# Designs tried in a protein design run: peptides against a protein of PDB entry 5GWM. Part 21

Target 1, 52 residues: chain A of PDB entry 5GWM
Amino acid sequence: DSAISKEDEERYQKLVTENEQLQRLITQKEEKIRVLRQRLVERGDAKGTELN

## One batch from the design tools (peptide; made by RFdiffusion4, then SolubleMPNN)

Design b2_p14_7_s4 (from b2_p14_7, 7 letters changed)
Fold by OpenDDE base, seed 5:
Structure b2_p14_7_s4 (fold): chain B 52 residues (1-52), chain A 14 residues (1-14)
Amino acid sequence: as target 1 above (52 residues)
Amino acid sequence: DRLKELEKLEQRYQ
């Protein structure tokens, strides 16, 4: 088993952190879409039904 | 794809 270099470990940790940040951003966008769709339903806005 | 880059890096040292 070759020892992981410091540079490879730092790259690994950066990728882990970036993936966690991106996952948080995805979740925030999905929740925002959900809230916007719900507001269109509450307004009775038939135009909201065209949004995928 | 950051996840795929991570998986490749992880597997290199397994």
Scores: peptide ipSAE 0.066, ipTM 0.674, DockQ to the pose 0.021
Fold by OpenDDE base, seed 1:
Structure b2_p14_7_s4 (fold): chain B 52 residues (1-52), chain A 14 residues (1-14)
Amino acid sequence: as target 1 above (52 residues)
Amino acid sequence: DRLKELEKLEQRYQ
């Protein structure tokens, strides 16, 4: 622990924060995809069921 | 690449 430079700790913390932000964005996109797929099913759009 | 950089830092310091 005493071998960690301030610059390395600051770099690590920036990457942790960036990853947390990206994870929140991924979750939002996944939920949006789920909602869009459900709407395609409800519309009877056969192509909607082919979306991965 | 950010994840890989994080993993490398985590392995050294955490």
Scores: peptide ipSAE 0.067, ipTM 0.680, DockQ to the pose 0.024
Fold by OpenDDE base, seed 4:
Structure b2_p14_7_s4 (fold): chain B 52 residues (1-52), chain A 14 residues (1-14)
Amino acid sequence: as target 1 above (52 residues)
Amino acid sequence: DRLKELEKLEQRYQ
């Protein structure tokens, strides 16, 4: 079995780190959307229910 | 694109 090269391992770790950063950003945006939707409900703005 | 590149590396080395 050919051991993974150091360069391939470093490339893989960079991609893993980038993916984790992007996933954290997605989660933050989803939470912000949730909070905004909740504020529309609390205001009784009937237009908030049209956001599928 | 980065996700697809990562998936290809994972398939080769894990």
Scores: peptide ipSAE 0.060, ipTM 0.670, DockQ to the pose 0.023
Fold by OpenDDE base, seed 2:
Structure b2_p14_7_s4 (fold): chain B 52 residues (1-52), chain A 14 residues (1-14)
Amino acid sequence: as target 1 above (52 residues)
Amino acid sequence: DRLKELEKLEQRYQ
């Protein structure tokens, strides 16, 4: 078993950190999409109730 | 793809 080089370990840790940052950003965007969808439903329901 | 690069590094040393 070849020991991992310092350069390969530093590259691995950078990729882990970047993936965690990207996952946090994805989660934030998914939550924003959820909120926007909810606001569209609320506006649609308001129009439907005004027509009745 | 950062995830695929990570998976390749893990596989090299396991």
Scores: peptide ipSAE 0.063, ipTM 0.671, DockQ to the pose 0.019

Design b2_p14_8_s1 (from b2_p14_8, 8 letters changed)
Fold by OpenDDE base, seed 5:
Structure b2_p14_8_s1 (fold): chain B 52 residues (1-52), chain A 14 residues (1-14)
Amino acid sequence: as target 1 above (52 residues)
Amino acid sequence: DELERDRQLVRELE
């Protein structure tokens, strides 16, 4: 039974943590894109709101 | 300023 070394487990956990961080970053960027798209839709209907 | 809020969101995507 080839037990995973402690170093291999620590490397795996770092990759898991990095993946979770990258996934959070993706979700944050996707939400910003969603908000921008929503504001473009709202402005397309708004004849008369000052975009200040 | 709604346009400045949008410019800020764009800058945060870069």
Scores: peptide ipSAE 0.384, ipTM 0.872, DockQ to the pose 0.215; fails the geometry check
Fold by OpenDDE base, seed 3:
Structure b2_p14_8_s1 (fold): chain B 52 residues (1-52), chain A 14 residues (1-14)
Amino acid sequence: as target 1 above (52 residues)
Amino acid sequence: DELERDRQLVRELE
């Protein structure tokens, strides 16, 4: 029964932390995409708004 | 202002 090495556990924990960070980043980007899609819909209805 | 806000949101996606 090969015990997981300390180095393998440290590598695993790094990947877990990275995946958690990436998941937060995905959620943030998904929210920004949601906002942009909503603003595109609003502009589609507003034929003639000056986009300053 | 609206287009600049959208450009800012796009830049924040990059």
Scores: peptide ipSAE 0.377, ipTM 0.870, DockQ to the pose 0.263; fails the geometry check
Fold by OpenDDE base, seed 2:
Structure b2_p14_8_s1 (fold): chain B 52 residues (1-52), chain A 14 residues (1-14)
Amino acid sequence: as target 1 above (52 residues)
Amino acid sequence: DELERDRQLVRELE
């Protein structure tokens, strides 16, 4: 019977946790990119406003 | 300062 070892299960769970952490980081960066793109559009329509 | 807010968001992407 192809029983996964306890050590292989622990390695798998570590990869699952790491994947979830990376996915959260991707989502956070994508949101920051979305905000930056929106601000670029808003400024593109405002050729001549002070970017203070 | 809108430009400083954008610079801050860029720094937070790194």
Scores: peptide ipSAE 0.376, ipTM 0.870, DockQ to the pose 0.290; fails the geometry check
Fold by OpenDDE base, seed 4:
Structure b2_p14_8_s1 (fold): chain B 52 residues (1-52), chain A 14 residues (1-14)
Amino acid sequence: as target 1 above (52 residues)
Amino acid sequence: DELERDRQLVRELE
């Protein structure tokens, strides 16, 4: 019975933590993209919006 | 002001 080494468990936990961090970053970027797309739609409907 | 807010959001994506 080859138990997972402590080193392999520590490597696995690092990958889990990194994946969770990357997923949070993806979600944040997706939300910013959503907001930008929404603002472009709103401008497409509004003839004469002053973009200050 | 609206365009500056969009530029800020773009900068935060980079």
Scores: peptide ipSAE 0.379, ipTM 0.871, DockQ to the pose 0.269; fails the geometry check

Design b2_p14_8_s2 (from b2_p14_8, 9 letters changed)
Fold by OpenDDE base, seed 1:
Structure b2_p14_8_s2 (fold): chain B 52 residues (1-52), chain A 14 residues (1-14)
Amino acid sequence: as target 1 above (52 residues)
Amino acid sequence: SQLEKDRQLVRELE
């Protein structure tokens, strides 16, 4: 009966959890980039110098 | 200001 060890399962679950955390972080950073790009477009459209 | 908010967003990307 070939089964993975408890230690192998614990290592796997750690990687799964880390990947989920990293994916959430990527999504958050992608949203911030989207917002910044939108604000750059809005500034380029010369509608009001909110530069302060 | 909007510029300060943008700078804050950039810092949060780092």
Scores: peptide ipSAE 0.358, ipTM 0.874, DockQ to the pose 0.241; fails the geometry check
Fold by OpenDDE base, seed 4:
Structure b2_p14_8_s2 (fold): chain B 52 residues (1-52), chain A 14 residues (1-14)
Amino acid sequence: as target 1 above (52 residues)
Amino acid sequence: SQLEKDRQLVRELE
């Protein structure tokens, strides 16, 4: 029988949950990187640096 | 300051 065992289903669901958590972490870090890149661009602009 | 906010963002990436 090609039926997935309960143990295999539980392992699969753990991987799904972990992947969702990792994806949230990736998104959070990507947003921080975006903000930092934007601040570098703004500081490189001849109108001055925001240091406040 | 904006500089301190940027430093905080860097620390949170580590």
Scores: peptide ipSAE 0.357, ipTM 0.874, DockQ to the pose 0.268; fails the geometry check
Fold by OpenDDE base, seed 3:
Structure b2_p14_8_s2 (fold): chain B 52 residues (1-52), chain A 14 residues (1-14)
Amino acid sequence: as target 1 above (52 residues)
Amino acid sequence: SQLEKDRQLVRELE
């Protein structure tokens, strides 16, 4: 039974944590893109773009 | 201004 070494488990857990952090960053950027797209739609709707 | 807020969001995407 080739049990995973402690070092291999630690490497795996680091990759899992990094992937979770990257996924959070992707989600944050996607939300900012969503907000910007929504603001462009609202500006295309010809009532009252506050440039202030 | 809303434009300045939009510019800030663009800068935060970079």
Scores: peptide ipSAE 0.357, ipTM 0.874, DockQ to the pose 0.212; fails the geometry check
Fold by OpenDDE base, seed 5:
Structure b2_p14_8_s2 (fold): chain B 52 residues (1-52), chain A 14 residues (1-14)
Amino acid sequence: as target 1 above (52 residues)
Amino acid sequence: SQLEKDRQLVRELE
């Protein structure tokens, strides 16, 4: 039976690891966006714009 | 200020 070569498996595992790293980065950026959106909503409801 | 904190968060998205 045709088996995946060790080199193919190593390449696959590198892509899996990279994907996991990128997913963590996406999650971190999404959380920052969430916080910014929430603060924007809170400011939109507030009659005053904080300049500082 | 909250505005300065928000500007910092925007810079950290880049």
Scores: peptide ipSAE 0.360, ipTM 0.875, DockQ to the pose 0.312; fails the geometry check

Design b2_p14_8_s3 (from b2_p14_8, 7 letters changed)
Fold by OpenDDE base, seed 1:
Structure b2_p14_8_s3 (fold): chain B 52 residues (1-52), chain A 14 residues (1-14)
Amino acid sequence: as target 1 above (52 residues)
Amino acid sequence: SELEEDRKKVRELE
């Protein structure tokens, strides 16, 4: 049985946690972009900024 | 963009 070392498991869990955090950050930024675009439409502002 | 770099990081860790 190639037992995963405790160190390898800790590294894996760190990567999983980081991935989940980055995914949440992306979702938050995408929602912010959506809200800003909606506010521009409501104000009649014809120039949307590309938030890339 | 910062958002694009965040998406790259997620893809690298998946």
Scores: peptide ipSAE 0.055, ipTM 0.686, DockQ to the pose 0.055; fails the geometry check
Fold by OpenDDE base, seed 2:
Structure b2_p14_8_s3 (fold): chain B 52 residues (1-52), chain A 14 residues (1-14)
Amino acid sequence: as target 1 above (52 residues)
Amino acid sequence: SELEEDRKKVRELE
């Protein structure tokens, strides 16, 4: 049975934790992009309603 | 490493 070393397990857990942190950052940036896109749409719609 | 490049890309979006 290939028992992984304690050092390999600790290294793996660090990578898991770092990946979870990076995924949270990605989600935060995606939400920021969503909000900015929505504000651009609202500005476009406001100009369209002023022209009608 | 690929992981270091991914961290760099995430920081460039900050």
Scores: peptide ipSAE 0.040, ipTM 0.624, DockQ to the pose 0.040
Fold by OpenDDE base, seed 3:
Structure b2_p14_8_s3 (fold): chain B 52 residues (1-52), chain A 14 residues (1-14)
Amino acid sequence: as target 1 above (52 residues)
Amino acid sequence: SELEEDRKKVRELE
């Protein structure tokens, strides 16, 4: 059993932590896109109701 | 590196 070196384990944990940080940033941007799309729909609906 | 370019793209969206 080739024990993973301490340096390889530390490198792996850094990559896991960075991947989790980047995934949180992606999720925040996806939520921002969702909110902006929802506001565009609400403005479209408001303009449609103002014309009726 | 590809990873550094991906980190830059994520930061440009901030």
Scores: peptide ipSAE 0.040, ipTM 0.615, DockQ to the pose 0.041
Fold by OpenDDE base, seed 4:
Structure b2_p14_8_s3 (fold): chain B 52 residues (1-52), chain A 14 residues (1-14)
Amino acid sequence: as target 1 above (52 residues)
Amino acid sequence: SELEEDRKKVRELE
């Protein structure tokens, strides 16, 4: 069985670490989008209550 | 590379 080279293992671990970093950034952007959508709803509801 | 373009897209969303 051809064992993975040390260089290939180090390359794989770098890609895993980078993928985890990118996933954290995606989660932060998704949370920012959620907060912005919530603020738009709250502003829409405030205008709706002033018009009623 | 595709990975470099994906890193650029993530930074443009910052």
Scores: peptide ipSAE 0.040, ipTM 0.617, DockQ to the pose 0.041

Design b2_p14_8_s4 (from b2_p14_8, 6 letters changed)
Fold by OpenDDE base, seed 4:
Structure b2_p14_8_s4 (fold): chain B 52 residues (1-52), chain A 14 residues (1-14)
Amino acid sequence: as target 1 above (52 residues)
Amino acid sequence: SELEEMRQQVRELE
């Protein structure tokens, strides 16, 4: 059983850390998209009430 | 450090 080298373990831990950071960034961008979509809906509804 | 560089890259993408 070839034990994972210390170098391979350190490389793996770097990739795990990077993936966690990128996942946090994705979540932040998704929330920003949600907020922008909600504001577009609210503005659309406001214009609809002015046209009626 | 490499970890500080990675953190900086993430901040630039934010």
Scores: peptide ipSAE 0.041, ipTM 0.597, DockQ to the pose 0.032
Fold by OpenDDE base, seed 2:
Structure b2_p14_8_s4 (fold): chain B 52 residues (1-52), chain A 14 residues (1-14)
Amino acid sequence: as target 1 above (52 residues)
Amino acid sequence: SELEEMRQQVRELE
């Protein structure tokens, strides 16, 4: 039975927590992009920024 | 690290 060390478990949990934080930030940026796109549509500015 | 690169990319979007 490969027992993971306590140090490796603590490192893993830090990475999990950090990944969750980054996912929340991504979601916040996606929402900001959505709002900005909506404002551009409402302005009738046909300069749709192709996001890619 | 890949994680530091991901953090940097998120900061550049701020």
Scores: peptide ipSAE 0.034, ipTM 0.606, DockQ to the pose 0.050
Fold by OpenDDE base, seed 5:
Structure b2_p14_8_s4 (fold): chain B 52 residues (1-52), chain A 14 residues (1-14)
Amino acid sequence: as target 1 above (52 residues)
Amino acid sequence: SELEEMRQQVRELE
């Protein structure tokens, strides 16, 4: 069995850890987008009440 | 190498 070298495994684990960090950042940005969209809806609803 | 390409892709996402 061609086991990957210890150095290749350590490099892979570093990339996995970095990918997990980037995924956490993506999730934080997605939550920020959700909050901003909600605020836009709330402002749209406020303008809709002024048109009546 | 494929590993260097993966590292480059990660650096482009940062």
Scores: peptide ipSAE 0.043, ipTM 0.656, DockQ to the pose 0.023
Fold by OpenDDE base, seed 3:
Structure b2_p14_8_s4 (fold): chain B 52 residues (1-52), chain A 14 residues (1-14)
Amino acid sequence: as target 1 above (52 residues)
Amino acid sequence: SELEEMRQQVRELE
């Protein structure tokens, strides 16, 4: 059993941590896009209701 | 590096 070197384990853990950080940023951007889309819909609906 | 380019793309969306 070739024990994973300490250096390889530290490299792996850095990549895992970075991937988790990037995934949190992606989720934050996706939520921002969702909120902006919702505001566009609400403004469209408000304009539609103002015209009726 | 490809990883630095990916990080930069994420930062540009900030």
Scores: peptide ipSAE 0.034, ipTM 0.597, DockQ to the pose 0.040

## One batch from the design tools (peptide; made by RFdiffusion4, then SolubleMPNN)

Design b2_p15_1_s2
Fold by OpenDDE base, seed 4:
Structure b2_p15_1_s2 (fold): chain B 52 residues (1-52), chain A 15 residues (1-15)
Amino acid sequence: as target 1 above (52 residues)
Amino acid sequence: DEEFKKLLEKLKQEL
């Protein structure tokens, strides 16, 4: 087994950690978008009911 | 690149 260099292992670990951080940020933004979309629908429905 | 994939799998097993 060609021993993975300690430097390559450290580079990989940094990339894994960064990807996990980015994935958490994506999930937070997706949830925010979901909530905003829901509030827009609710406001649209409220205006539609006021016009009837 | 299959060599790159093999490197990543080895690295993943060392974590």
Scores: peptide ipSAE 0.090, ipTM 0.649, DockQ to the pose 0.030
Fold by OpenDDE base, seed 1:
Structure b2_p15_1_s2 (fold): chain B 52 residues (1-52), chain A 15 residues (1-15)
Amino acid sequence: as target 1 above (52 residues)
Amino acid sequence: DEEFKKLLEKLKQEL
């Protein structure tokens, strides 16, 4: 129980928290990319139907 | 390297 310094624990917890925050940001960007790609497909399909 | 991995695993158990 005494084998880890409080400073090392605080450093590790900081890294974990930062990683979780970065992962949330990645997920938000991935969802935005998904929505944008879907809108591009829908616009491509709409243009394909206007040209026939 | 192995001591550092053991430290990280202990830190993970304290969370």
Scores: peptide ipSAE 0.091, ipTM 0.651, DockQ to the pose 0.030
Fold by OpenDDE base, seed 3:
Structure b2_p15_1_s2 (fold): chain B 52 residues (1-52), chain A 15 residues (1-15)
Amino acid sequence: as target 1 above (52 residues)
Amino acid sequence: DEEFKKLLEKLKQEL
């Protein structure tokens, strides 16, 4: 078994950690988008009730 | 590409 270099292991672990951080950021942005869309719907419904 | 995939699989097994 060709031992993986310590440098290659450290580089891979950095990429794994970065990927996990990016996935958390994506989830946070998706939740923010969901909240903004909901507020737009609620404002649209308010305008619809003002027109009736 | 295949050698890179083998390297990643070995690294994944060490975690």
Scores: peptide ipSAE 0.088, ipTM 0.647, DockQ to the pose 0.030
Fold by OpenDDE base, seed 5:
Structure b2_p15_1_s2 (fold): chain B 52 residues (1-52), chain A 15 residues (1-15)
Amino acid sequence: as target 1 above (52 residues)
Amino acid sequence: DEEFKKLLEKLKQEL
């Protein structure tokens, strides 16, 4: 345990924080894609109902 | 590469 420098711990914590930030960004983009796909389906269904 | 992996595993145990 005493073999890890404070600087190495701080570098690791920065990588953990960066990973968490990137994961949040991925989740936000995935949700945006989901919403856009859902709106395309709803618009397709609306056009199908207007043609009937 | 293996020394770096060992360092990361030690740091992971401190979380």
Scores: peptide ipSAE 0.089, ipTM 0.649, DockQ to the pose 0.032

Design b2_p15_1_s3
Fold by OpenDDE base, seed 5:
Structure b2_p15_1_s3 (fold): chain B 52 residues (1-52), chain A 15 residues (1-15)
Amino acid sequence: as target 1 above (52 residues)
Amino acid sequence: SEEFQKLLQRLKEEL
């Protein structure tokens, strides 16, 4: 096993931490999109039921 | 995506 330098270890740990933070941000945005889409569907369904 | 996260976790533990 090639000895990973301490500097390479620290660099890799930073990338892992950044990836975890970005993944949390993606999840938050996806949930917001989901909620907005659901509200649009509910409003569309409400208009459809009012027209019937 | 889940497999990639597992790989990253293993690599993080090996460091």
Scores: peptide ipSAE 0.092, ipTM 0.681, DockQ to the pose 0.036
Fold by OpenDDE base, seed 3:
Structure b2_p15_1_s3 (fold): chain B 52 residues (1-52), chain A 15 residues (1-15)
Amino acid sequence: as target 1 above (52 residues)
Amino acid sequence: SEEFQKLLQRLKEEL
């Protein structure tokens, strides 16, 4: 097996690290979306209770 | 592109 060059290994490791960073960012955004949706529901419930 | 895909596959198999 031809040994992978050090440069190719470093390029791959950068892609792995970037993928991990992007996955963390996606998780953070999904949690923020969940919190915002919950706040919208709570505000909708408050408006519903004001109309009753 | 094919050589790059082969490189990525080899690197994945080493992990």
Scores: peptide ipSAE 0.123, ipTM 0.672, DockQ to the pose 0.031
Fold by OpenDDE base, seed 2:
Structure b2_p15_1_s3 (fold): chain B 52 residues (1-52), chain A 15 residues (1-15)
Amino acid sequence: as target 1 above (52 residues)
Amino acid sequence: SEEFQKLLQRLKEEL
């Protein structure tokens, strides 16, 4: 197998780090959506209770 | 690019 250059490895590691950061952002948004849905349920909003 | 996909594949094999 052709040896991967140090520059290529560093570029890949940056992409891995960016992917991890994006995954954390997704998780934060999912939690925010959960909280908003819970508030709709607590208000007895029929549409809020119907949201999957 | 095909070359970029080859790079990613090689790097994934090192993990």
Scores: peptide ipSAE 0.129, ipTM 0.676, DockQ to the pose 0.036
Fold by OpenDDE base, seed 1:
Structure b2_p15_1_s3 (fold): chain B 52 residues (1-52), chain A 15 residues (1-15)
Amino acid sequence: as target 1 above (52 residues)
Amino acid sequence: SEEFQKLLQRLKEEL
């Protein structure tokens, strides 16, 4: 088994870390959208229900 | 590189 080069392992770990960071950012944006939609519903703003 | 893509595929299969 050709041992994975240290350089290739570092490149892989960088991609894993970047993916985790992007996933956290997506989750944060989704939560922000959820909160904004909920506030529109609570205000009885009919425009909030059309954004589905 | 194609070699790096092959490495990533092997690593994904080991997980």
Scores: peptide ipSAE 0.129, ipTM 0.673, DockQ to the pose 0.035

Design b2_p15_1_s4
Fold by OpenDDE base, seed 3:
Structure b2_p15_1_s4 (fold): chain B 52 residues (1-52), chain A 15 residues (1-15)
Amino acid sequence: as target 1 above (52 residues)
Amino acid sequence: SEEVKKLIEELEKEL
C-alpha cells in the first residue's frame, strides 16, 4: 500500500481548495453573463430595434 | 456593435 505522503496530501488539498475557488469564480461569472444576456434580450425586445 | 458594447457597459454598472 503506497501510503500517500504528507507532501502529496498537502498538494492534493491545495488542488481541492483551488478547484473550489475556481468553481465559485466560474459560477459568479456565469450568473453575471446570464443576467447581462437576459437584460440585453429584454431591452432588445423593448426597443424593437436591431442593436448595431 | 458599439451600441451593444455601451448597453453591456450600462448593464454591468447595474450589477
Scores: peptide ipSAE 0.070, ipTM 0.728, DockQ to the pose 0.047; fails the geometry check
Fold by OpenDDE base, seed 5:
Structure b2_p15_1_s4 (fold): chain B 52 residues (1-52), chain A 15 residues (1-15)
Amino acid sequence: as target 1 above (52 residues)
Amino acid sequence: SEEVKKLIEELEKEL
């Protein structure tokens, strides 16, 4: 059984950490988009103006 | 639209 090298384990842990960071970034972007869409609707309703 | 783009840019500053 070829045991995983320490170097390969360190590479794996970096990828896990990066994946977790990217997942947090995705969630932050999704929430930002949600808030912007909501505020856009609220501002459009308040002004009654066509947004071109 | 350019107006929507400006509105989004404004709202991004207020987040």
Scores: peptide ipSAE 0.076, ipTM 0.734, DockQ to the pose 0.049; fails the geometry check
Fold by OpenDDE base, seed 1:
Structure b2_p15_1_s4 (fold): chain B 52 residues (1-52), chain A 15 residues (1-15)
Amino acid sequence: as target 1 above (52 residues)
Amino acid sequence: SEEVKKLIEELEKEL
């Protein structure tokens, strides 16, 4: 039974780390989008104007 | 709309 090679484990750990970094970036962008949407709603309500 | 795009760009500068 061949154990996972050190090279395969290192490749796996790189992918895990990259996925965690990408997930953090996604979360940051989702929060930015949430804030922008909220500010658009607040400005729309305050001006009573349709944003074209 | 172009107006919405400009508003988004302005809001992005405030973040």
Scores: peptide ipSAE 0.072, ipTM 0.731, DockQ to the pose 0.050; fails the geometry check
Fold by OpenDDE base, seed 2:
Structure b2_p15_1_s4 (fold): chain B 52 residues (1-52), chain A 15 residues (1-15)
Amino acid sequence: as target 1 above (52 residues)
Amino acid sequence: SEEVKKLIEELEKEL
């Protein structure tokens, strides 16, 4: 029976955990970017400033 | 632009 070794399973689980952590970090950065962009639009509209 | 960078930096301080 071709069973994955315990060491390979532990390595796989580390990669899964790291992937989940990276996905959370990406989501947090995307939300931060969204908030900053929204605030820039609101400030630009309020001040009539060309955001060049 | 430098102006946009300053605005972003100001907004980042509020987060």
Scores: peptide ipSAE 0.073, ipTM 0.733, DockQ to the pose 0.049; fails the geometry check

Design b2_p15_2_s1
Fold by OpenDDE base, seed 1:
Structure b2_p15_2_s1 (fold): chain B 52 residues (1-52), chain A 15 residues (1-15)
Amino acid sequence: as target 1 above (52 residues)
Amino acid sequence: EEEELEKEQQKLLEE
């Protein structure tokens, strides 16, 4: 019976938890990039309106 | 504790 050992299940659960944490970190970085891009657009538009 | 982490993360996004 190739039942997954308790140790293999605990290792799998650690990898799942680490993956979820890494996915949250990716989402946070993507949101920061979105906010920074938006601020660059708003600052670009402000400079574009002063130069016309 | 999770709510404090979310507030700290949101603060870092607003900076």
Scores: peptide ipSAE 0.055, ipTM 0.634, DockQ to the pose 0.082
Fold by OpenDDE base, seed 3:
Structure b2_p15_2_s1 (fold): chain B 52 residues (1-52), chain A 15 residues (1-15)
Amino acid sequence: as target 1 above (52 residues)
Amino acid sequence: EEEELEKEQQKLLEE
C-alpha cells in the first residue's frame, strides 16, 4: 500500500481549493451574464415602446 | 470576512 506522500496530499488540497474558487468565479460570471441579459431585454422593451 | 466580500461582489453585479 503506497501511502500518498504529505507533499502529494498538499498538492491535491491546493487543487481542491483552486477548483472551489473557480466554481465560485463561474457562479459570479453566470450571475453577471443573467443581469446583462435582463438589461438587454429591458432596453429592447424600451425601444419597442418608442416604435409604437 | 468571506460574507462581506460576497456582499461587495453582489453590489458590483447590480451596478
Scores: peptide ipSAE 0.055, ipTM 0.635, DockQ to the pose 0.086
Fold by OpenDDE base, seed 5:
Structure b2_p15_2_s1 (fold): chain B 52 residues (1-52), chain A 15 residues (1-15)
Amino acid sequence: as target 1 above (52 residues)
Amino acid sequence: EEEELEKEQQKLLEE
């Protein structure tokens, strides 16, 4: 049984931590995109109501 | 860590 080296385990743990951080950043960017899309709709509706 | 993420998300909504 090839025991995982300490160096391979430390490298794996760094990649896990980085993946978790990147996943949190993706969620934050998706939420910002949602908010920006909502603000664009509200601004579009405001312009549509001023033109009618 | 989850509480700090929630604070950052709340800050992003207020921008």
Scores: peptide ipSAE 0.046, ipTM 0.655, DockQ to the pose 0.077
Fold by OpenDDE base, seed 4:
Structure b2_p15_2_s1 (fold): chain B 52 residues (1-52), chain A 15 residues (1-15)
Amino acid sequence: as target 1 above (52 residues)
Amino acid sequence: EEEELEKEQQKLLEE
């Protein structure tokens, strides 16, 4: 059984932490995209009501 | 950590 070295475990933990940080950033960007899409719909509806 | 994520999400919604 090749015991995982402490250095390999530390490298793995760094990659886990980095992936968690990247996942949080993805979630923030997805939420911004949601808000921007909603604002575009509301502006489209406002222009559609001014044209009727 | 969750509270800091919620603060950053709230800030992003106000932009």
Scores: peptide ipSAE 0.046, ipTM 0.656, DockQ to the pose 0.130

